# Designs tried in a protein design run: peptides against a protein of PDB entry 3J47. Part 29

Target 1, 121 residues: chain A of PDB entry 3J47
Amino acid sequence: IRLTNQLKSLKGLQSKLKDVVEYLDKVINKELPINHTILGKLQDVFNLLPNLGTPDDDEIDVENHDRINISNNLQKALTVKTNDELMVIYISNLVRSIIAFDDLIENKIQNKKIQEQRVKD
Target 2, 26 residues: chain B of PDB entry 3J47
Amino acid sequence: NAQYHLLVKQGDGLLTKLQKYGAAVR

## One batch from the design tools (peptide; aimed at target 1 M87, target 2 Y4 K9)

Design b2_p21_6_s3 (made by RFdiffusion4, then SolubleMPNN; from b2_p21_6, 16 letters changed)
Fold by OpenDDE base, seed 4:
Structure b2_p21_6_s3 (fold): chain B 121 residues (1-121), chain C 26 residues (1-26), chain A 21 residues (1-21)
Amino acid sequence: as target 1 above (121 residues)
Amino acid sequence: as target 2 above (26 residues)
Amino acid sequence: SLEEEIKNMRGLLQELEELLS
């Protein structure tokens, strides 16, 4: 039961990571805005990853040890992949914030120029 | 990892400059 | 000054372009 649930969770995570990658590609291409809900879900998945690889101290037969090692390696690989995805989201958000602030600053400068011109006229 | 950290560092640097500029414009 | 603000804005835009490249 536990192993089946872990495998199901892993498959679910893999599917979700694929969806996130596809979404991130669209965000990078400026086709879609960043969805904060996706980011939150990805963070939740990341926080749950440590729970996927804790072998309960039960009698691990050698065959189970190899399967656990494979699972741990996969979990590590998924963690790295998740970190990379979070990274792309972070950069995308940072860039958007910078653009928004730049536009705000430009608007303020323009408004100031207009006011100064009105005082000179 | 290293390329990412570099990109994040550059972004943080830009954000810091933007914050300083925004404070000066206010 | 307004001129200094414009200069700073140009600097930020250039850095943004470098980040996006």
Scores: peptide ipSAE 0.264, ipTM 0.824, DockQ to the pose 0.060
OpenDDE base, seeds 1, 2, 3, 5: peptide ipSAE 0.264, 0.247, 0.255, 0.257; ipTM 0.827, 0.820, 0.826, 0.817

Design b2_p21_6_s4 (made by RFdiffusion4, then SolubleMPNN; from b2_p21_6, 16 letters changed)
Fold by OpenDDE base, seed 4:
Structure b2_p21_6_s4 (fold): chain B 121 residues (1-121), chain C 26 residues (1-26), chain A 21 residues (1-21)
Amino acid sequence: as target 1 above (121 residues)
Amino acid sequence: as target 2 above (26 residues)
Amino acid sequence: DLEEKIKQMKGLLTEIEKKLE
């Protein structure tokens, strides 16, 4: 049972790490609005983390339990902090995209005004 | 959590404004 | 740095994997 739970935990962590990497690649490639994916992935982490903490009541040496709990708590803290950093990068990219689109729209309006003025002359 | 949700909501609001403005300039 | 954090997470995974071996 314990080895299966550790393997499940490791697979969950590996899946999460793969998801973070895939998310970073999608951010680099500018492909998706990050918001729903971050929230879903955060929810998945929070749903998977409690599944790491169901010891069925068979004699667990306290030292190995403490190391697993420390690893899970550290993993949780690292996941939260990674999510916060990804969110900051997302918002920074979103703001940059907003500014770039605003400038593009303003340039388009100016070009339209210049064309309308040339037709009146 | 609350700051995150506020920041997300602000980003979504800006994105929606940007989409409306982009549609008005097309 | 996010990259350094991913490296820390990978390091932690490797440490967990080593404990599963």
Scores: peptide ipSAE 0.392, ipTM 0.827, DockQ to the pose 0.019
OpenDDE base, seeds 1, 2, 3, 5: peptide ipSAE 0.310, 0.371, 0.384, 0.389; ipTM 0.793, 0.822, 0.814, 0.828

Design b2_p21_7 (made by RFdiffusion4)
Pose (drawn by RFdiffusion4):
Structure b2_p21_7 (pose): chain A 91 residues (1-28, 36-48, 72-121), chain B 26 residues (1-26), chain P 21 residues (1-21)
Amino acid sequence: IRLTNQLKSLKGLQSKLKDVVEYLDKVIHTILGKLQDVFNLNNLQKALTVKTNDELMVIYISNLVRSIIAFDDLIENKIQNKKIQEQRVKD
Amino acid sequence: as target 2 above (26 residues)
Amino acid sequence: TLDENLEEINEMDDRINELLE
């Protein structure tokens, strides 16, 4: 789902660029200003990425903890299944 | 870095315990 | 370093994935 959404966003840019190229050919405004703003707003993320890296590490650790909890419950389920099997054999 | 490594080390320690439990179950 | 800490976190992730498999 996230991927489809990202693609839709990139699609708009691609179409928008084509339109802009055609517009420029024809010319040979508000949208242009808006685009410029967006440009000014990956390169900048470079410095910002430094912080993101730290945050990514925290969210990785949280995911690991969740995986451990899930494994615990999984073990319990497996034990219950074994007990059920034993009871069936006794019967 | 050292502080960050500390939390990471603790997380690894818990993971080891969980692995030991899994081995005991097997 | 931060790179060493990240490698260690990745090793932890590999280990937990192997345990879950």

Design b2_p21_7_s1 (made by RFdiffusion4, then SolubleMPNN; from b2_p21_7, 15 letters changed)
Fold by OpenDDE base, seed 5:
Formats: structure tokens, C-alpha cells, sequence
Structure b2_p21_7_s1 (fold): chain B 121 residues (1-121), chain C 26 residues (1-26), chain A 21 residues (1-21)
């Protein structure tokens, strides 16, 4: 249940992100006017995101680059840690599902044997 | 990344085996 | 799914940079 809810939430987020991408494509193609309020909100979201290594950051002063690199390394480390934690949760849920399925199969086999015995009596 | 993918593949393999077993018991 | 989300975020950042240029 918890993992399924997390997966559902993640899928929901992915769908929302796709919608934003589609909107941005329409704005780039001049199919829609530039909405400064939406762009400002998107900028705020990206400012909260770790620097994903935009290639243009190479032109901004070397002194800020070290601080940015440290921040990016920290964020990368946090991302790795989060990935590891999610992996553990995923495996745990997979194992639980396997055990539950094995128990269901065994129960079905036992029920079938009981029915076969009743038909022979 | 490689260890993650390996673990996911192992999990998928186990799930597939379970599905086959469940189908055979039906 | 995470890799896909990351790729999607990267694409969004690129598009925002294109709009700011």
C-alpha cells in the first residue's frame, strides 16, 4: 500500500512535469503568449533544484564555481542517499509481495488437495 | 547505478518466476 | 521512473534557458 501510493504520487508528479514541458514547448513555438507569472514560478522551482550542470555556468567566475561544485556534490550525495533508501524500500516491498504470493499459492494447492480428497470419499 | 539496475533485474526475474508458478498452479 | 523525471527536469531547465536568452 505505501509503496503503491508513493509510485502513484511519483507518476502524478511525472505527468505534471510533462504538462509543464508541453506548455513550455508551446510558448517556445509562439503558439501561446509568454506568461511571466508561470515563468516566474518555474524559475522559483528551478532555483530550489540543485544545479543540474548547465553548460553555460562555465562562463561565470571561477570563485563561485567552487561553491557551486561543493553544493552540487552535496546535492549529488543526498540524491544518492535518497536513491539507496528508496531501493531498500523497493526491495523490502518486493520481498513482502513474493512472500504473500507464495502463501497464496500454497493455500490454493492445499485447497485443491482438500477438494480432490472430498471427491474420492 | 549498475548495482541498482542489477537489483531491479533480479527483482523482475523473481516476479516473473512467481507469475509462471502462479499460472501453473491455476 | 526517477531517471525519466531527472531527464524531464533537465529538458525543462534547457527550455527555460532558451526562453531567457
Amino acid sequence: as target 1 above (121 residues)
Amino acid sequence: as target 2 above (26 residues)
Amino acid sequence: SRAENFLLLKEMQKKLAELQA
Scores: peptide ipSAE 0.360, ipTM 0.823, DockQ to the pose 0.020
OpenDDE base, seeds 1, 2, 3, 4: peptide ipSAE 0.408, 0.428, 0.404, 0.434; ipTM 0.837, 0.841, 0.827, 0.842; seeds 1, 2, 3, 4 fail the geometry check

Design b2_p21_7_s2 (made by RFdiffusion4, then SolubleMPNN; from b2_p21_7, 17 letters changed)
Fold by OpenDDE base, seed 4:
Structure b2_p21_7_s2 (fold): chain B 121 residues (1-121), chain C 26 residues (1-26), chain A 21 residues (1-21)
Amino acid sequence: as target 1 above (121 residues)
Amino acid sequence: as target 2 above (26 residues)
Amino acid sequence: SREENFLLLKNMQEKLAALQA
């Protein structure tokens, strides 16, 4: 149950992120007007995130390059950490599924054995 | 990344085996 | 899924940068 809820929450987050990307695409394509408030909030979110590296990072002074590299390394490290956590969740769900199927199979085998015994009696 | 992919692949393999076994018991 | 989320976040950041430019 807990792992399923975590996966569901993660899927929900992924869906929301997709929605934001779709919104941004619509804004870029001029299908929707630029909402400065939404953009500001998104900027705030990204400012709270470790810097993923902007393509303009090369124009930032050499002193900031180390910070950007650290930020990129931090993002990479966070990605790895996140991957490890999701991997644990995935394995746990897999194990639960295997156990559930094993129990189902065992129950079916037992039911068949009971039916066969009733026919022999 | 490679270890993650390997683990996912192993998990998928186990799920496939489990599905086959479940189908055989049905 | 994680790699996809990271890629998605990166794409979002790039789009925001493009909108600010």
Scores: peptide ipSAE 0.393, ipTM 0.833, DockQ to the pose 0.021; fails the geometry check
OpenDDE base, seeds 1, 2, 3, 5: peptide ipSAE 0.353, 0.376, 0.301, 0.338; ipTM 0.827, 0.826, 0.807, 0.877; seeds 1, 2, 3, 5 fail the geometry check

Design b2_p21_7_s3 (made by RFdiffusion4, then SolubleMPNN; from b2_p21_7, 15 letters changed)
Fold by OpenDDE base, seed 2:
Structure b2_p21_7_s3 (fold): chain B 121 residues (1-121), chain C 26 residues (1-26), chain A 21 residues (1-21)
Amino acid sequence: as target 1 above (121 residues)
Amino acid sequence: as target 2 above (26 residues)
Amino acid sequence: SREQNFLLLEQMQKKLNELLA
């Protein structure tokens, strides 16, 4: 049950993320009008991603293009790291669920042996 | 990446063994 | 670290093999 719910939640998140990417691609291709409310919420999500790439305020003007690529690379690297960590947590929870299931099976076998002994007495 | 995939594959093998054990106790 | 996570997963797999054996 717990593992199945986690897998279902992860599949749901993956599907939603795919839908967002597909929406953004359609907006970039001018197939759909820009929804400012969706864009604002996406901007809020990106702003809640740690600002890893803002060097201090002082050098404003020249390096905008390379800074965007560096910030995107750092944000991408953090996203990959976070995904790796989430996968490790998922596998750890899977293994814990397996151990708990093994204990449950052992308990069931023991209970069956006790019942069989009581019927023989 | 390759080590991670290997670890996941081993975990899937263990899960399969556990599923067989659970089916035998049913 | 990624390495520590790998070691932890390997230990958990070993324990699972011990329980299933």
Scores: peptide ipSAE 0.386, ipTM 0.873, DockQ to the pose 0.102
OpenDDE base, seeds 1, 3, 4, 5: peptide ipSAE 0.351, 0.359, 0.359, 0.335; ipTM 0.869, 0.869, 0.868, 0.860

Design b2_p21_7_s4 (made by RFdiffusion4, then SolubleMPNN; from b2_p21_7, 16 letters changed)
Fold by OpenDDE base, seed 2:
Structure b2_p21_7_s4 (fold): chain B 121 residues (1-121), chain C 26 residues (1-26), chain A 21 residues (1-21)
Amino acid sequence: as target 1 above (121 residues)
Amino acid sequence: as target 2 above (26 residues)
Amino acid sequence: SREENFLLLENMQKKLDELQS
């Protein structure tokens, strides 16, 4: 149940992110007018993203294109790190479920032995 | 990466054993 | 044995907890 709900939530987030990208592409292509409310919310999301390394103020002269590529690389690195952490959490939950199931099996065997002993007495 | 894949493989092996034990206790 | 499998799972859980730290 918990894992299924997490997977469903992640799929829902992925779908919403895809819709945002498709919207932005349509705005860039001038197919849709710029919605200032949507842009404001997107700006809020970007501001809540950890400041993905503004290079220290001292290197003024790197063209805007290189800054975008560096930001994209840092964002990608954080995404990979988050994915790795989520995978670790998933495996941890799997291991815990396996341990709990092993304990349940042992308890069931012990209960069966106790019942068999009571029938012999 | 390699250590992670090894851990996953070990987890799958344990899951398989646990399934066999669960079937034997039914 | 069941005990050996439990110990193996416990060790895997500890390794996972270490990776999360």
Scores: peptide ipSAE 0.378, ipTM 0.871, DockQ to the pose 0.047
OpenDDE base, seeds 1, 3, 4, 5: peptide ipSAE 0.324, 0.373, 0.416, 0.344; ipTM 0.863, 0.876, 0.881, 0.865; seeds 3, 4, 5 fail the geometry check

Design b2_p21_8 (made by RFdiffusion4)
Pose (drawn by RFdiffusion4):
Structure b2_p21_8 (pose): chain A 91 residues (1-28, 36-48, 72-121), chain B 26 residues (1-26), chain P 21 residues (1-21)
Amino acid sequence: IRLTNQLKSLKGLQSKLKDVVEYLDKVIHTILGKLQDVFNLNNLQKALTVKTNDELMVIYISNLVRSIIAFDDLIENKIQNKKIQEQRVKD
Amino acid sequence: as target 2 above (26 residues)
Amino acid sequence: EFEEEIDELKDEIEELKETLD
């Protein structure tokens, strides 16, 4: 789902660029200003990425902890299944 | 870095314990 | 599958350690 959403966003840019190129050919405004703002707003992320890296580490560690918890419950379920099997054999 | 490593080391320690439990179950 | 998942988690921890070095 996230991927489809991202693609929709990129699609808009692609179409928007085509329109802009055609517009410029014809010319040979508010949208242009807006685009410029967006441009000013990955390059900058470069420095910001430094911080993001730290945060990514924390969210990785949290995911690991969750995986451990899930394994624990999984072991319990497996033990219950074994016990059920044993009871059936006895019967 | 050392502080960050510390938390990472603890996480690894817990993961080892979990692995040991899985081996005991097997 | 459980052991594979643990190995992957260990690799992720090793990568975090290497990133911190």

Design b2_p21_8_s1 (made by RFdiffusion4, then SolubleMPNN; from b2_p21_8, 15 letters changed)
Fold by OpenDDE base, seed 4:
Structure b2_p21_8_s1 (fold): chain B 121 residues (1-121), chain C 26 residues (1-26), chain A 21 residues (1-21)
Amino acid sequence: as target 1 above (121 residues)
Amino acid sequence: as target 2 above (26 residues)
Amino acid sequence: SLDEKIKEMQGLLKKLEELLK
């Protein structure tokens, strides 16, 4: 039962990470704005991962110590990878916001120049 | 981690400059 | 890769810095 639950959780996390990578690729290609809901769901997954990786303390047989260490190292590596992906998403949003504001400022400057010309005529 | 924090700080600095420029154009 | 995406974002930030000088 425990190994099956860990495998299911790992498959779920892998699927979610794949969805995030696909979203990040669309973000890099400027095809989609960053979906705050995806970011929030990833954060929720991170907050739940420690709880999903703690099987009830009641059946720690000594022979599982090496398997537990391997599982913890994999979980830590996955946590680091997903944190890095979240940071890339955040920076991508920031860059997009900056570009959008730059375009808005340029449009305002052009509009102001047009109004100043109309007042001189 | 440190490289990401540096990138975030740079982006925040750019956003601040852009906000100042937007206020000057008003 | 994740590292390649980070480098692309760094390149975009540098371009924006030059536009805001």
Scores: peptide ipSAE 0.311, ipTM 0.857, DockQ to the pose 0.038
OpenDDE base, seeds 1, 2, 3, 5: peptide ipSAE 0.303, 0.281, 0.272, 0.296; ipTM 0.850, 0.848, 0.848, 0.850

Design b2_p21_8_s2 (made by RFdiffusion4, then SolubleMPNN; from b2_p21_8, 13 letters changed)
Fold by OpenDDE base, seed 4:
Structure b2_p21_8_s2 (fold): chain B 121 residues (1-121), chain C 26 residues (1-26), chain A 21 residues (1-21)
Amino acid sequence: as target 1 above (121 residues)
Amino acid sequence: as target 2 above (26 residues)
Amino acid sequence: SLEKEIENMKGLLKELEEQLS
């Protein structure tokens, strides 16, 4: 049980790291991360959190139960930290995209004004 | 968590406004 | 009116960036 839970936790962490890398790759590729996609990935991360807490009713010494709870708390804390980091990256990219789009809109408005002035001349 | 959700909501609101503006300029 | 709305959005974006920093 303990070794299985540790292995499951490690697999969950590995999967989460993979999701983070995939997200970062999409960011590098200037794909507009949709808030929904990030929220979905965050949910996936939470779902990948090992259900470490099926107490198989086997006589796991009280000490092992406390260690499992500590491990679960650590995993939860790591998950929250990772989620926060991912969200910061997302918001930063969102802001950059909005600024770039705003600049594009302003450029289009300016171009329209220039065309209107040329028609009046 | 709540502060983060607020920031996300604000970002989404800005993005939505920007999209509406972009559609109006096109 | 549209330019004013754009400037308002820019202001909100800057505020968001400041909160992220």
Scores: peptide ipSAE 0.291, ipTM 0.840, DockQ to the pose 0.074
OpenDDE base, seeds 1, 2, 3, 5: peptide ipSAE 0.270, 0.265, 0.261, 0.245; ipTM 0.837, 0.784, 0.782, 0.828

Design b2_p21_8_s3 (made by RFdiffusion4, then SolubleMPNN; from b2_p21_8, 16 letters changed)
Fold by OpenDDE base, seed 4:
Order: structure tokens, then sequence, then C-alpha cells
Structure b2_p21_8_s3 (fold): chain B 121 residues (1-121), chain C 26 residues (1-26), chain A 21 residues (1-21)
């Protein structure tokens, strides 16, 4: 039962990571704004990963040590991937903020130039 | 990890500068 | 000046773009 639940959880995480990557690609391509809800869900998945890797202390035979190590390595690899995705989201938000501020500043400069011209006329 | 922290630090630095600029333009 | 501030912001944008590359 536990291995099946871990596999199901891993598949769920993999699907969610795929959805995040697809979303990030759209964000990078400037097609969509960053959805903070997706970021929050990714963080939740990350926070659940340590809990998904805790087998309750039921007698897992010594032959499962290699399987546990493989599971831990996979969890570590998924953790790294999740961190990279979060980083891309963060940077993408930062870029959008900078662009939005640049546009705001340019608009203010244009408005100032128009006002200065009106005072000279 | 180190590259991630460096990237975040650089991003935060840019955001801080952007905020200062936005405040100066107001 | 406002123009200098814009130039600084463009520099920051470029730094961010370079960080994304």
Amino acid sequence: as target 1 above (121 residues)
Amino acid sequence: as target 2 above (26 residues)
Amino acid sequence: SLDEEIKNMRGLLQQLEDLLK
C-alpha cells in the first residue's frame, strides 16, 4: 500500500511539475502573467515532498534499502527541479515588474514633456 | 543551491533599484 | 535627471536579461 501511495504521489507531483513548466514557458514567452496560485501550489508540493518520502516505520525488509536510496535520489532530483522552476518563476516576475516600471516611467516622462511644452506655448 | 542564491540576490538587488527609481519618479 | 534615471533602469533590465540568459 505505501509504495503505491508514494508512486501515486510522485505521479501527481510529476504532473504538477509539468503543468508548472508549461506555465513557466508561457510566462517566459510573455504570453501570460505569473499566477501566484501556481507558485503557491508548487511550494506546497515542495513542502509535501519530505512527507511523501517518510515511509511509516513498518518493517521494510533489508532489500528495500536500495529502493529507499533510489527513492531518496529521485526525491532529491525532483527537489532540485522544483527549486529551478521556482527560481524561473521568481525571475520572470521580477522581469515583468521591471518592464512595467520602465513603461510607467516612460509614461511619466512623456507626460512631463507634454506639460513643459504647454508652459512654453 | 549557490547559483540559485546568487540569482535571487541579484534579482532582489534589481528589484530594490527598481523600487528606488519608481519612488524617485513619483 | 529623469533621463539618467531611465538609463539606470534600462541598465537594470539588461542585467536581469543577462541573468536569464
Scores: peptide ipSAE 0.299, ipTM 0.850, DockQ to the pose 0.066
OpenDDE base, seeds 1, 2, 3, 5: peptide ipSAE 0.287, 0.272, 0.249, 0.269; ipTM 0.841, 0.840, 0.830, 0.833

Design b2_p21_8_s4 (made by RFdiffusion4, then SolubleMPNN; from b2_p21_8, 14 letters changed)
Fold by OpenDDE base, seed 4:
Structure b2_p21_8_s4 (fold): chain B 121 residues (1-121), chain C 26 residues (1-26), chain A 21 residues (1-21)
Amino acid sequence: as target 1 above (121 residues)
Amino acid sequence: as target 2 above (26 residues)
Amino acid sequence: ELDEQIKNMKGLLQEIEELLK
């Protein structure tokens, strides 16, 4: 039962990670706004991963020590990958905020030029 | 880590310049 | 004044493009 649950959790995480990558690619390509809800749900999944990876303490056979180390290394690698994805999302939000503010500034400059021309006429 | 901090620092620098520009256009 | 604002905007745009590289 435990191994099947770990494999299911890993497959679920892999699917979620793929969805995040696909989302990040769309954000990088400026096709979609950053969905903070997807990001929050991803963070929640990762915060729950330590809890999903806690085996019920009742059957740590001595042969599982290598399997526990492999699981911990995989979890660490997944945590690093997630941190990198969250970073790309953060930067993409920052860049989008900057572009939106640049457009706002340009609009203000154009409006000011139009007002100055109307005062000269 | 270092490349991350560099990219964040560059973004913060850009945001700061953008804020200054927005204040000058008011 | 306006020309200086345009120059500052161009500088910001260039820095954005550099961050996207």
Scores: peptide ipSAE 0.270, ipTM 0.835, DockQ to the pose 0.058
OpenDDE base, seeds 1, 2, 3, 5: peptide ipSAE 0.267, 0.249, 0.252, 0.254; ipTM 0.835, 0.831, 0.835, 0.828

## One batch from the design tools (peptide; aimed at target 1 I89 I91, target 2 L18)

Design b2_p22_1 (made by RFdiffusion4)
Pose (drawn by RFdiffusion4):
Structure b2_p22_1 (pose): chain A 91 residues (1-28, 36-48, 72-121), chain B 26 residues (1-26), chain P 22 residues (1-22)
Amino acid sequence: IRLTNQLKSLKGLQSKLKDVVEYLDKVIHTILGKLQDVFNLNNLQKALTVKTNDELMVIYISNLVRSIIAFDDLIENKIQNKKIQEQRVKD
Amino acid sequence: as target 2 above (26 residues)
Amino acid sequence: AEAEAIRAEAEALRAEAEALRA
């Protein structure tokens, strides 16, 4: 789902660029200003990425903890299944 | 870095315990 | 008992990770 959403966003840019190129050919405004703002707003992320790296580490740790909890419950389920099997054999 | 490593080390320790429990179950 | 200890340690590690994130 996230991927489809990202593709939709990029699609708009691609179409938008084509339109802009055609517009410029024909000319040979508000949208242009808006685009410029967006441009000014990856490169900048470079420095900001330094911080994001730290946060990414923390969310990785959290995920690991969750995986451990899921493994614990999984072991319990496996034990219950074994007990059920034993009971059936006894029967 | 050292502080960050500390938390990482603790997380690794818990992972080890969980692995030991899985081995005991097997 | 070992599972309970692991769960307590996992909660403590969550608390430390949340504090670090904060």

Design b2_p22_1_s1 (made by RFdiffusion4, then SolubleMPNN; from b2_p22_1, 13 letters changed)
Fold by OpenDDE base, seed 1:
Structure b2_p22_1_s1 (fold): chain B 121 residues (1-121), chain C 26 residues (1-26), chain A 22 residues (1-22)
Amino acid sequence: as target 1 above (121 residues)
Amino acid sequence: as target 2 above (26 residues)
Amino acid sequence: SEREEIRKEADKLLEQINKLAA
């Protein structure tokens, strides 16, 4: 049961990560803005991960230490992966902001040119 | 990590160039 | 020319982001 739940959670995380990647691709393609709901859901999944590593059995036998270590390592790896994904999202937003700012600059240049032409006329 | 830091540095460089251009247009 | 350079750099950043996301 526990292994099945862990596997299900991993599959869920994998699916969510895929969704995040797909969202990032759409963002990169300027099709969609960043969806904070996806980030929130990812955070929720990560908040549930520590609970997957707690053995329900009160008896901490030596064999449970190895399982706990594996679970902790997995959680750490997932945390690092999440941090990397968040960084990618942040950079993507930064790039979008830069592009938008570039467009604003162009609009200002065009407006100035129009005003200069009107003054000359 | 190294790739991320490189990406961040490149982004910062782009931002700096954009800021300079914006200041020149203002 | 400077604007074009900014666009090119932005495209490079997007490419790198895509590589990291893959």
Scores: peptide ipSAE 0.413, ipTM 0.856, DockQ to the pose 0.676
OpenDDE base, seeds 2, 3, 4, 5: peptide ipSAE 0.390, 0.418, 0.398, 0.408; ipTM 0.842, 0.858, 0.851, 0.847; seeds 3, 4, 5 fail the geometry check

Design b2_p22_1_s2 (made by RFdiffusion4, then SolubleMPNN; from b2_p22_1, 13 letters changed)
Fold by OpenDDE base, seed 1:
Structure b2_p22_1_s2 (fold): chain B 121 residues (1-121), chain C 26 residues (1-26), chain A 22 residues (1-22)
Amino acid sequence: as target 1 above (121 residues)
Amino acid sequence: as target 2 above (26 residues)
Amino acid sequence: SELEEIRKEADKLLEEINKLKE
């Protein structure tokens, strides 16, 4: 039971880490929509969390219960940290996109003004 | 978790608005 | 005028994003 739970926890962590890496790669590659990817990965993490805590009906030694609780808390903390990091990256990309959009708008406005001036001349 | 989901939802709303404006500029 | 309105809306979005960072 303990070893199986540890292996399951490690597999869950590994899957999460892979998901984070994949998300980061998509962000680096400017693949959108970022939010849908983040939400999908969050859902994957949340779906894995309940599976980490299913005690099989056998004699859970008191020492196992404490370790399981600590492991669950650690996994939760790691999940929160990962989510925060992903959100920071997401927000940063949104800000960059808005700035680029603002520059595009300004350029279009300027080009329109130049064209209007040329037509009047 | 609830705060994070709220933040994500707000971000999605902003992104949707941004996309609409981007389409209008094109 | 339409482009100016789009810019104003973009500024509002940026402000909202900045509020989310706080």
Scores: peptide ipSAE 0.371, ipTM 0.839, DockQ to the pose 0.229
OpenDDE base, seeds 2, 3, 4, 5: peptide ipSAE 0.360, 0.369, 0.371, 0.343; ipTM 0.824, 0.824, 0.832, 0.825; seeds 3, 5 fail the geometry check

Design b2_p22_1_s3 (made by RFdiffusion4, then SolubleMPNN; from b2_p22_1, 15 letters changed)
Fold by OpenDDE base, seed 1:
Structure b2_p22_1_s3 (fold): chain B 121 residues (1-121), chain C 26 residues (1-26), chain A 22 residues (1-22)
Amino acid sequence: as target 1 above (121 residues)
Amino acid sequence: as target 2 above (26 residues)
Amino acid sequence: SELEELRKEADELLKKIDELAK
């Protein structure tokens, strides 16, 4: 039962990560804005992962040390992967903001040129 | 990690250029 | 010209982001 729940949670996480990647691709393609709610939910899922890997302290026989190490390594790997994904999202938003600001600046320059031309006429 | 830091550095450089341009247009 | 350069740099950054996302 516990292993099945962990596997189900991992599959759920994998599916959500896939959804996030698909969302990121849509954001990169300018099809959708970044949804901070999706990001927050992803963070919540990752904050819950540590709690899924703690076996109740009562039966720490020596054989559990390897399983705990594997779980901790997997959790650490998932945390690193999440941090990397968050960073990619952040940079993507930054670049989008830069492009939008560039377009705004160009529009202001054009408007100023039009106004200067109207004053000369 | 190194590729990410490089990407962040490039983004910061672009942001700085954008800020300079915005200040020149203002 | 400077704005065009900035756009090119932004596009290059986006491309690198896409490569990292894969």
Scores: peptide ipSAE 0.336, ipTM 0.834, DockQ to the pose 0.706
OpenDDE base, seeds 2, 3, 4, 5: peptide ipSAE 0.326, 0.324, 0.324, 0.319; ipTM 0.828, 0.834, 0.832, 0.822; seeds 3, 4, 5 fail the geometry check

Design b2_p22_1_s4 (made by RFdiffusion4, then SolubleMPNN; from b2_p22_1, 13 letters changed)
Fold by OpenDDE base, seed 3:
Order: C-alpha cells, then sequence, then structure tokens
Structure b2_p22_1_s4 (fold): chain B 121 residues (1-121), chain C 26 residues (1-26), chain A 22 residues (1-22)
C-alpha cells in the first residue's frame, strides 16, 4: 500500500512537471498568464515530498538510512529543478509585464501629442 | 545558477528603465 | 529610442528563457 501510494504520488509529480513545462511553453508563446492553480498544485506536491522521505523513527536499519539519504538527495534534486522552472515562469511574466507597460507608455505619449495638436488648432 | 542570476539582473534592469520612462512621461 | 532599447532587452530575456527550456 505505501509503495503504491508513493508510486502514485511520483506519477502525479511527473504529470505536474509536464504541466509546468507545457505552461512554460505557452508563456513563451505569449498565449497564457501564470496558472495559479498549477503553482498551487506544485506547492502541494512539495509540501508532501518531505513527508515521503521522513522515515517513521522506529526502524533504524542501516539499510534504511542509506535509502533515506538517497530519497532525500532525489527530493532535493527535484526541488532545485522545480525552483528553476518557477523562476523561469517568474521572469517570463516580468518580461510580459514590461512589454505591456511599454505599450501603455507609448499610448499615453500619443494621446498627449493629439491633445497638444488640438490646443494649437 | 549563474545564467539564471544574469537573467534576473537583466529583468531588474529593464524594470528600472521602464519605471524611469514612466515617470518622465507623467 | 529608450523604448526601443527596452523592447530589445525584453526580447533578449525571452530568448534566454527559451534557451534554458530547450
Amino acid sequence: as target 1 above (121 residues)
Amino acid sequence: as target 2 above (26 residues)
Amino acid sequence: SELEELRKEADELLKKINELRA
């Protein structure tokens, strides 16, 4: 049962990572804003991941300690990878916001020029 | 990591320039 | 001119993002 749940959780994480990649693709293509629901799901996965590596304190078998260390290292590696992906999303949104603001500034300048021309006429 | 930090730095630079430009247009 | 420079820098950032993803 526990192993099956871990496998299911890992498959879920893999699916979520795929969704993040797909979302990044859409952000790069200027198609969609950040889906907060995906970010929330990622956070939930990360909050659950430390619990997957915490041995219940009871069975101090040396073999379990090595497996725990390997699991913790994998968890850390996955955390770093996800952080990198989130940072890419953040920067993509920042760039989009900058472009949008530039367009607003340009529109304001044009409107001001139109008003100045109307006052001269 | 280094490439990421460079990207963040460039984004911050753009944001700063945008803010200055917005203030000048006001 | 400043606006054009900002757009160019934004495009460079987008390019770097794409490179990291690829």
Scores: peptide ipSAE 0.347, ipTM 0.828, DockQ to the pose 0.671
OpenDDE base, seeds 1, 2, 4, 5: peptide ipSAE 0.337, 0.321, 0.351, 0.331; ipTM 0.833, 0.817, 0.830, 0.823; seeds 1, 2, 4, 5 fail the geometry check

